# Ledger of designs, part 77: peptides against a protein of PDB entry 4PN1

Target 1, 261 residues: chain A of PDB entry 4PN1
Amino acid sequence: KIEMNFLNKPIVPDTTKVISNFLTHYLITEPVEHVEIEAKLGTLIDLETQNRFEFPVMNETILNPEFNLRTRFESDMTASEHKYLNEFLNQAFRDSQKPGRLPFAYKHTKQVDLFYETEDNSRDKIRVSKNQSDNQVLACVKKRRVADLFLYCPNDAFDIRISISDELPVSMPSGNQQPSLTRLKDRVGYVHQEIKIDLTKTTQNDPVYDTTERHELEVEFGNIADLRDRAQKAKDGMEAPLFRRVQLFMDNVRILRREHS

## One batch from the design tools (peptide; made by RFdiffusion4, then SolubleMPNN)

Design b1_p15_8_s2 (from b1_p15_8, 7 letters changed)
Fold by OpenDDE base, seed 2:
Structure b1_p15_8_s2 (fold): chain B 261 residues (1-261), chain A 15 residues (1-15)
Amino acid sequence: as target 1 above (261 residues)
Amino acid sequence: DPRILTVEKADELYL
């Protein structure tokens, strides 16, 4: 007979606990009403060297937000990396369609995001998202970044930023108001077990600077209600459901951040 | 307004 450990009980990695606690705070303790929870692949940049930071650790490490590490997070990747991930996810999609597997869902979305200044000159802009094909409004929101948790991943292609955002639905701007910023988003979305994986190409034309294209990969919790329920249970002393969901999320992130051409 | 940012058509991603 084989046992898991000397207690013969499951053990939860510390990373899972830390992330779970982080999520619980913004789901339950100080709840964000219209919460969005996502992880983006990117690079922690040392502000002094402008290169990827080299922390004295050898594996996935959650950075302590209490310390100013003089870093910034760049959520962009190269077109080549993005293409590779697209191909990788396409293959994963195909494989998941086989009997005995849970299938991915797939959706390709092209949208235009129009950003408007608020009347109160708030830092948060109103974003109107429209379907590029028929110009129908998909959403009108004011998004506020609430908190970030950074994972330094020295052995992988990418570092990770987990972000808590508040995406507040708001009324459409007045018809006479012009957008201050317009972004084109081309997104392919994969959903597996209610975890959303989006590859997004964002194009922006700046009057001063040349047209820029960003390539992003994000992983999002697709069922916030369920996650909130799990977090509440965790606060009530039953942590296992939350831990399992966070582990699933992080395993998907871990798979993706390791991939490179 | 020279501060207004615009978009250009991006390449499409496909399955």
Scores: peptide ipSAE 0.031, ipTM 0.470, DockQ to the pose 0.015; fails the geometry check
Fold by OpenDDE base, seed 3:
Structure b1_p15_8_s2 (fold): chain B 261 residues (1-261), chain A 15 residues (1-15)
Amino acid sequence: as target 1 above (261 residues)
Amino acid sequence: DPRILTVEKADELYL
């Protein structure tokens, strides 16, 4: 007979606890009303060397936001890496349709994002997202990034940024107002157990600079109400539901960041 | 228009 440990009980990884506490702060303690919580794959870059950040750790590590490590996060990857992940997720989608599995849902969206200045000239812009085919409005929001949590992942192809954003629905800009910026987005979205995984190709035209294309992969909590309920339960002393949900989210992130072309 | 697919094969972003 064998046991898991000397208590014969499962134990929660420290990473799960740290992230859970981070989320609880912005869900419950200082609640963001229209919260969006996502993880992006990318690279922590050392501003001194302009190379990938190096830290004296050997595994997945949450960086303390109180320390200025003189880094930037690039939420981009090569087209080859992005293509590989698309193929990988398509295979995962197919496999999930088999009997005995929980299926992925899938959505392909081609949209244009139009950015407008606010009347008060605030830093936050209004984003109007429209479907490219029929010009129908998909969303109109004012988005503000509230907080970031960075994970340095020395053994994987990508580092991770977990972001808390406030995505406020707002009224459409006046018809005579011109956008200050436009971006084209080609997005494929996968949903499994209310965790959203999006691959996005973003094209931006600049009259002065060459057209730029970005390749992003993001993982998002698809049910914020449920997550908030779990966070409240955690504050009330029952942490297990929150830990399980965060663990699910992070396991999906871990799967993806290990994949490379 | 955006579509939700639950079929055997998902779309490719890259052709």
Scores: peptide ipSAE 0.050, ipTM 0.602, DockQ to the pose 0.014
Fold by OpenDDE base, seed 4:
Structure b1_p15_8_s2 (fold): chain B 261 residues (1-261), chain A 15 residues (1-15)
Amino acid sequence: as target 1 above (261 residues)
Amino acid sequence: DPRILTVEKADELYL
């Protein structure tokens, strides 16, 4: 008979605990009402060198937000990397349709995001998302970034930003308002076990600058109610359900950040 | 949860 360890009990990685605590804070302790929790693949850039940040660690490391490391996070990748991830996820989708697996769901969305200034000139803009094919309104929200947690991943192609955002549903801007910014988004979305994986190609036309294209991959908790329930249980002394969910999320992120062309 | 997607065929961003 083989046991897991000398206690013969599951042990939770420290990374899982740290992230779980981070999430619990914004789910339960100081709850964000319309919370969005996502991880984006990208690169931590050292502001001094403008190269990828180099930290004296040898594996995945959550950076302490209390320290200003003079970094920025670029949630972007090359077209080639993005294409590779798309192909990878397509294959994962296909494989998941086989008997004995839990299938991915898939959705391809082409939308336009229109950004509007608020009447009070607040920092947060109103985003109206419309389907490109029929101009149907998909969402109208004011998104506020609440908190970030950065993971430096020296062994992988990408670093990770886990973000807590508040996506407040708001009324449509007045008909007389013009958007301050328009972005075209081509998004393919994959859902597996209520975890969303989105590949998004964003095109932005600027009158001053040439058309810019961004390539993003994000992983999001697709069932916030369940996650909040798990977080509440954790606060009540039962941490295992939350840890399991966070572990699943992070394992998916870890798979993705290792993939590159 | 409106964030949960439910559709079937995989496409590519790059046609």
Scores: peptide ipSAE 0.021, ipTM 0.514, DockQ to the pose 0.016
Fold by OpenDDE base, seed 5:
Structure b1_p15_8_s2 (fold): chain B 261 residues (1-261), chain A 15 residues (1-15)
Amino acid sequence: as target 1 above (261 residues)
Amino acid sequence: DPRILTVEKADELYL
């Protein structure tokens, strides 16, 4: 007979606990009303060297936000990496359609984001998202960044930023108001077990600066109500449902950050 | 930041 350990019981990874506690804070303790929770793939850059951050650890680790490490996070990747991930997810989608699997859902959207200044001239702009093909309004929100949690991943192609945001639904801006910024985005979205995976490509054009491309991959919790319920149960002493959901989310993130061309 | 950002049609993401 073989047992899991000397207690013969499952043990929860420490990373899962730390992230679960972080989420619980902004779901339950100091609740964000219209919360969005996402992980972006990117790179932690050392501001002193302008190279990828180096820290004396050998595996995935959550950075303590109390320490100023003089870093910045680039939520970007190369075109080739982005293409590879697109192909990888396409294959995962196809494989999930086979009998006995839970299928992915897929959506390809070309959208335009229009940003408007608020009357109080706050930093929080109103974002209107429209479908580029038929001009259908997809969303109109005022987004505020609440908190970030950074994961340094020395063994993988990407580091991770987990972000808590407040996305307040708001009315459409006045027809006389001019947008301060307009972005056209090519986005493909994959959904599996209510976890959303989005690939987005944007081209930045400026007459003064060189043209640049931005390629982003984000993983988002698709069912916030369920997650909040799980977090409440965790506060009440039943942690297992929350841990399982966070583990699922992080495993998807781990799969993606390990893939590269 | 540039006022207008665009995506090129020639290199679209797709399934």
Scores: peptide ipSAE 0.021, ipTM 0.493, DockQ to the pose 0.015

Design b1_p15_8_s3 (from b1_p15_8, 6 letters changed)
Fold by OpenDDE base, seed 5:
Structure b1_p15_8_s3 (fold): chain B 261 residues (1-261), chain A 15 residues (1-15)
Amino acid sequence: as target 1 above (261 residues)
Amino acid sequence: DPRILTVEQAEKLYL
C-alpha cells in the first residue's frame, strides 16, 4: 500500500495558491465588475539586454510585482510556433471527440477591431468588434487593464502573463468619429471544460511602420461566475474548489507553453 | 461570431 505523503493527503502547489489569491483579490476583495482573466504566452524581455529575461531560478516562478525587474512582456510568437500550436490543438480537439472524453468545442472567427478615442482623452479606448463577413457588431467595450502577474518559465518555450481586465460595455461611438486604429483578427478558439484557448493572428496597418502581424495564444477562464463563486468560497474558508479550478487552468497553460516546434 | 468551421476547414483557412 502506497500513500501520497506522511499525511496521506493532497498538497496544493504554491503556484496554485499564489494565483488563487491573485484572482480572489480582483474577483472578491476589490471586485472588477466585467472581469476578463486570461493568460498569454509570450516572452519576458530584459530591457537592458533585449534578450529573454534571465533570473536565478530553475523552474516556473511567479515574479513579485513589487519589484521592477526592467522587463517588458512580448505577447507574440513566430508564425511557425503558432502553426505548431494550432496543429497541436487540432489534434487535441480530435482526440477529445473520442468516447470517454470530454469534447472540445471549436470556433473560427474573423473580426475587425476598431478603436476609438474617448472624449476625455482617456487611455482606455473604445473597441468596436465586427464580424468581417457581414459587418455585424459583436461587441463594443471599453477595456481597462487592471493587473498583471508574470510567470518566468525558464524550462519552457514561453513565459506567461496572467492579466486581469475590465471590459465595460459601452455605447457605440458616433457615426462621425473615425477610428484611431484598426486591427484584423483571425481567431481559432477551443473550449474545454469552460476554459477557452484562442490562437489569434492580428494584422495591423501602420502608415509609418507598414503592416505588422502578431501571433498570440491566450487561455481564458470561460465561466467567470463560477470562478467568482469559487473565490468567494475560498474567502469563506473552503479553498479546494478554487484551487482545483486554478490547477486545471494552469495545467492547460503548462501544456501549451511546453509545446514548440 | 456564430460561424463554426470544422477543424478540417479551419486548417485550410487559418494556418
Scores: peptide ipSAE 0.008, ipTM 0.424, DockQ to the pose 0.014
Fold by OpenDDE base, seed 4:
Structure b1_p15_8_s3 (fold): chain B 261 residues (1-261), chain A 15 residues (1-15)
Amino acid sequence: as target 1 above (261 residues)
Amino acid sequence: DPRILTVEQAEKLYL
């Protein structure tokens, strides 16, 4: 007979605790009402070198937000990398349909995002998302970035940004208002155990710059109510449910960030 | 959610 450790109890990695605390803050302590919590794959870029940030660590490391590391996060990847991830997720989807597995759900959405300035010229724009096929409104929100947590991942193809956002539902802009920006999004979405994985190809036409295409992969908590409940329990002294959920989320992220062509 | 596809439907819409 073997045991997990000398206490024979589960131990929680420090990364899980840090992320859990981060989430708990914005779920419970200073709650964001319409919270979106997602991780994006990308690259931490050193503003001084314009290359990928190099930090003297040998593994996944949460960067302390209190320090200005003079970095930016590019939530983009090459078309080749994006394609590989798509193929990888397609295979994962297929494998999950087998008996004894929990299946992925899949959906493909082609939408247009229309961005509108607010009347008060606030920093946050109103985003109207419409289905490209029938022009039906999918969402109308004002999204505010609340907080970010960055993970430097020296052993993987991508670094990670975990973002807390407030997606406030708002009324549609007036009919006479013109969008300041339009984006076409081709999104394939995979859902497994209420964790959403989206591959998005975004096409944007700029009047000054040629058409640009971005390729993003994001992992999102699909059940915020459950997550908030878990966070509340954590605040009440029962941390295990939250830790387990965060571990699941992070393991999915870890799988994805390791995959590349 | 009508946008959730069957396996067969999904395979047809893979990118």
Scores: peptide ipSAE 0.015, ipTM 0.474, DockQ to the pose 0.014
Fold by OpenDDE base, seed 2:
Structure b1_p15_8_s3 (fold): chain B 261 residues (1-261), chain A 15 residues (1-15)
Amino acid sequence: as target 1 above (261 residues)
Amino acid sequence: DPRILTVEQAEKLYL
């Protein structure tokens, strides 16, 4: 007979606990009403060197937000990296269709995001998302970034930003208002066990910098209601369901951030 | 839903 450890009980890694607590705060303690929770792959850049941040750690490390490490996060990647991840996820999709597996769902969307200034000149812009094919309105929201948690991953291709956002549904801008910015989004979405994985090409026209294209990969909790329920249970002393869900989320993130061409 | 594509279809349109 083999036991897990000297207590013969499962143990929860600190990373899982820290992230779970972070999520619980914005799900339950100071709840964000229209919460979006996502992880983006990218690079922590040291503002002093303009290179990837170097910290004296040897593995995945959650950075303490109380310390200003003079970093920025770049959620972009090369077209080659993005293509590789697309191929990787395509293969994962195919493999998941086999008997005995839980299948991925797949969706390809193309949308245009129109950004409008608010009447009160608030920092947050109104985003109107339309389907590129028929110009139908998909959403009209005011998105606010609430909090970030950064993971420095020295052994992997990418670092991670976990973000809490509030996506408040709002009324459409007035018909006479012109957008201040437009972005084209070409997104392929993979969903597995209610975890959403999106590859997105974003094209933006800038009068100064011409057309720019960004390549992003994001991992999102696809069932916020369930996650909130789990977080509430955690606050009530039953942490296991939340820990399991966070562990699943992070394992998917870990798989993706390790992949490179 | 025209947004739902096969992997093969997407490969032609996305990357």
Scores: peptide ipSAE 0.013, ipTM 0.445, DockQ to the pose 0.014
Fold by OpenDDE base, seed 3:
Structure b1_p15_8_s3 (fold): chain B 261 residues (1-261), chain A 15 residues (1-15)
Amino acid sequence: as target 1 above (261 residues)
Amino acid sequence: DPRILTVEQAEKLYL
């Protein structure tokens, strides 16, 4: 007979516990009302060298936010990397349609985002998202990033930023207001077990600089109500449901960050 | 318009 360890019980990875505690804080302890929780693939850049950050660790490591490591996070990748991930996810989508699997849902969205200054000139802008084809309003929100958690991933193509945001629905700006900035977004969304994986190509015209294009991949918790319920149960002493959900989320992130062209 | 794509449509999609 073989046992997995001397207790013969599954062990929760420390990363899962740390992330679970981070999420619980902003779901339960100091709850963000309209919370969005996402992980973006990108690169931790050392501000001193302007190269990828180097840290004396050999595996996936959550960076302590109490330490200023003089880094910035670039949530971008090359067009070729983005293309590779798109093809990879397309294949995963196809494979999931086979009998015995849980299928992906697939949604393609082309939108224009218009950013407006607030009347009080607050730092946070109002974002109006419209469908590119018919100019129908998709969303009108004021988004504020509340907290970040960075994962340094020395063995993978990408590092990870997990972000907590407050996405407050707001009324449309007055018809006489002009947007301060506009962006085009071409987004492909893959949803599996209520985890959203989005590939987004953004285009922005700058009067001073040439047209900039950004390629992003993000993984988002698609059911915040369920996640909040799990976090509450964790606070009440039953941690397993939260750990399982965070583990699922992180496993999807780990799959994606290991893929590269 | 935003839409849910078929498998066949997804195979041809690239951003």
Scores: peptide ipSAE 0.013, ipTM 0.432, DockQ to the pose 0.014; fails the geometry check

Design b1_p15_8_s4 (from b1_p15_8, 8 letters changed)
Fold by OpenDDE base, seed 3:
Structure b1_p15_8_s4 (fold): chain B 261 residues (1-261), chain A 15 residues (1-15)
Amino acid sequence: as target 1 above (261 residues)
Amino acid sequence: DERILTVEKAEKLYL
C-alpha cells in the first residue's frame, strides 16, 4: 500500500492559498458590491526591454503587488493563437457532451459596446452593450478596476492577470449623448461547472489610426454568490470549499495557458 | 478565416 504523503492527506498548493486570500479580501473583508473576478491570458512585458518579463523563477509565480517591477500586462494574443484556442475549446465542448461528462454550455454573442462620458466627468465611462443584430441592450454598466494579481508563467505560452472589478449597473445615458468610443465584440462563451471561458475578438475603429483588432481569452467565476459564501466560510475557519473552487478555476486557467499554436 | 468560430462552423471547416 502506498500513501500520498506522510500524513496521507491531500495538500493545498500555495498558489491556491494566496489567490484564495486575495479573493477573500475583495469578497468579504473590503467587499466589492458588484464584483467581477476574471483571469486574462496575456504577456507580462518588461518596460525596459519591451520583451516578455524575465524573473529568476522556474514555475508559475504570483508577483508581489508591493513591488513595482516596471512591467505592463498585454491582454492580447495573435490571431493564430486565438484560433487555436477556439478550436481547442470547441473540441472540449464536444467531448463534454458525451455520456458520463458534465457538459459545457455555449453561447455566441456579437455586440457593440458604446462608451459614454459621465456627467461628473469621472475617469470611469459608462458602457452600453447592444446586440449587433437587433440593438437590444445587453448591459449598461460603469466598470472600475479595483485590483490585479499577476502570475508569471515562464513555462507556458501566457502569463495571467487576475482582476477584481466593480461593475455598477447604471441607467442608460440620455438620448442626446453621443458615445465617445465604440467597439465591436465577437464573443464565444463556454461555461463548465459555472466557470466561464470567453474568447473575444474586439475591433476598434480609430479616426486617427488604423482599425485595431484585439484577441482575448478570459476565465471568469460565473457564480459570485457561491464564491462569496465559500469565502465567508473560509473566514470562519472552513477553507476547503473555497480552496476547491479556486483550484478548479486555476486548473482551467492552467489548461488554457499551456495551449499554443 | 474567422477568428471566433461557432461550434457548427468549426465542425464544417476544421473537424
Scores: peptide ipSAE 0.000, ipTM 0.368, DockQ to the pose 0.014; fails the geometry check
Fold by OpenDDE base, seed 1:
Structure b1_p15_8_s4 (fold): chain B 261 residues (1-261), chain A 15 residues (1-15)
Amino acid sequence: as target 1 above (261 residues)
Amino acid sequence: DERILTVEKAEKLYL
């Protein structure tokens, strides 16, 4: 018989604990009402060198936000990297349809996002999302970035930004208002065990500048109610369900950030 | 255009 350790009980990686505490704060302690929790693949850029950030660690490391590391996060990746990830996820999708597996769900969405200024000229813009084919309104929200947690991943193709956002539903802007910005989004979504993995190509036209395109991959908690329940249980002393869910989320993130062309 | 794709359609899809 083999045991896990001398206690014969599972232990939780420190990364899982730190992330769990971070999530618990914005789910329970200071709850965000319409919370979105996602991890984006990207690159931590050193503002001094304009190259990928270098830190004296040898593995996945959550950066302490109390220290100003003079970095920025670039969530964009190359078209080749994005294509590779798409092919990788397509294969994972196919494999998950086999007997004995939990299947992926797949959704392809093409939408246009219209951004509007608020009456008070606040930082947060109103985003109206419409379906590109029939112009049906999908959402009208005011999104606020609440907090970020950055993971430096020296051994992988990508670093990670975990973001807490508040997507507040708001009324449609008046018909006489013009959007300040328009973006086209082509999104391929994969869902496995209520974890959403989205590949998104964003196109922005500028009358002065050339068309810009961004390629992003994000991993999102698809069941916030369940996550909040788990976080509450953790606050009440039962941490295991939250740890398991965070571990699942992070394992999916880890798989993806290791893949590159 | 929002749709859920089958395996056959998804395997050849790229953004």
Scores: peptide ipSAE 0.005, ipTM 0.392, DockQ to the pose 0.014; fails the geometry check
Fold by OpenDDE base, seed 5:
Structure b1_p15_8_s4 (fold): chain B 261 residues (1-261), chain A 15 residues (1-15)
Amino acid sequence: as target 1 above (261 residues)
Amino acid sequence: DERILTVEKAEKLYL
């Protein structure tokens, strides 16, 4: 017989605990009402060198937000990397349809995001999302970035930003108001066990600046209600369900951030 | 540059 350790009991990785606590704070302690929780693949860039951040650690490390590391996070990747991940996820999708597996769901969406200034000149813009095919309004929200947690991943292709956002539903802007920014999004979405994985090609049209293109991969908790329930249970002393869910989320993130062409 | 590839065919077969 083989045992997993000298206690023969599962042990929770420290990363799982830290992230779980982070999420619990914004789900329960200081709850964000319309919370979005996502991880983006990207690169931590050292502002001094303009190269990928280097820190004296040799594995996945959650950076302490209390320290100013003079970094920025670029939530972007090359077209080649994006294509590779797309192919990888396509294969994962196909494989998951086999008997004995839990299947992915798949959706391809093309939308336009229109950003509007607020009357009070708030930092947060109103985002109107429309389906490109029929111009149907998908959402009208004021998105506020609440918190970020950065993971430095020296052994992997990407670093990670976990973000807590508040997507407050708001009324449509007046018909006379022009958008300050327009983003076209070509999104391929995969859902597995209520975890959403989105590959997004974004084309940003700025009236002043040249058109820019971005390639992003996002991993999002698809069932916030369940996650909040798990977080509440954790606050009540039963942490295992939350840990399991966070572990699942992070394992998916870890799989993806290791993939590169 | 590179367009996101669809798995529509796979979706039709497996979903």
Scores: peptide ipSAE 0.006, ipTM 0.376, DockQ to the pose 0.015
Fold by OpenDDE base, seed 2:
Structure b1_p15_8_s4 (fold): chain B 261 residues (1-261), chain A 15 residues (1-15)
Amino acid sequence: as target 1 above (261 residues)
Amino acid sequence: DERILTVEKAEKLYL
């Protein structure tokens, strides 16, 4: 017989533990009510050099948020990279439809996001999302970024930002209020085992600058209730279910951030 | 080809 190790027990990667603890904090300890948990592919930029951040590590590394590394995160990629990832995910979708596999689900959405100022001039804007086709309201929310966890990935095409957000449903702005910002989103979504993978092309018109287009890829936990239950169990001493779910999430992220033409 | 897969195209991929 071959054993996994000298204890013959599965070992949880340290990365999984750290991320699991991070999630548990905002799911259970200081719970965010309308929590959204996503990872975005992008680039950690060193503010000093304006180039990709360079840190003396050789592999995937969670950056300690207690240290100001003078970085910013750019959640963007080139059109060619985005196209490649779309083709990659399309192929993954096709392959998953084969017998013996768990299939992807697919959804294509085109929406417009209208941002409105709040009455109290809060930094958090109200976002009204509508379908482009019929102008039906999809959501009206006030989104607050609660926390970020950054992964520096020197060997991969992208770095990762894991974000905790509070997406609070709110009432529609008054009919007389004009949006301060409008964004068009063309999103293709893939769902596998309740992990959502979205490719989004965002177009934004700026009165001062030319129309800007962003290309984003995000990975989101599609079943927050289940994740919260797992986190609660972890808090109560049974960590395995949470670790397994986080491992799955991170493996999907790892696949995507490594993929390039 | 379109960079982004359309629903119409995707629907044809379902088995």
Scores: peptide ipSAE 0.005, ipTM 0.390, DockQ to the pose 0.014

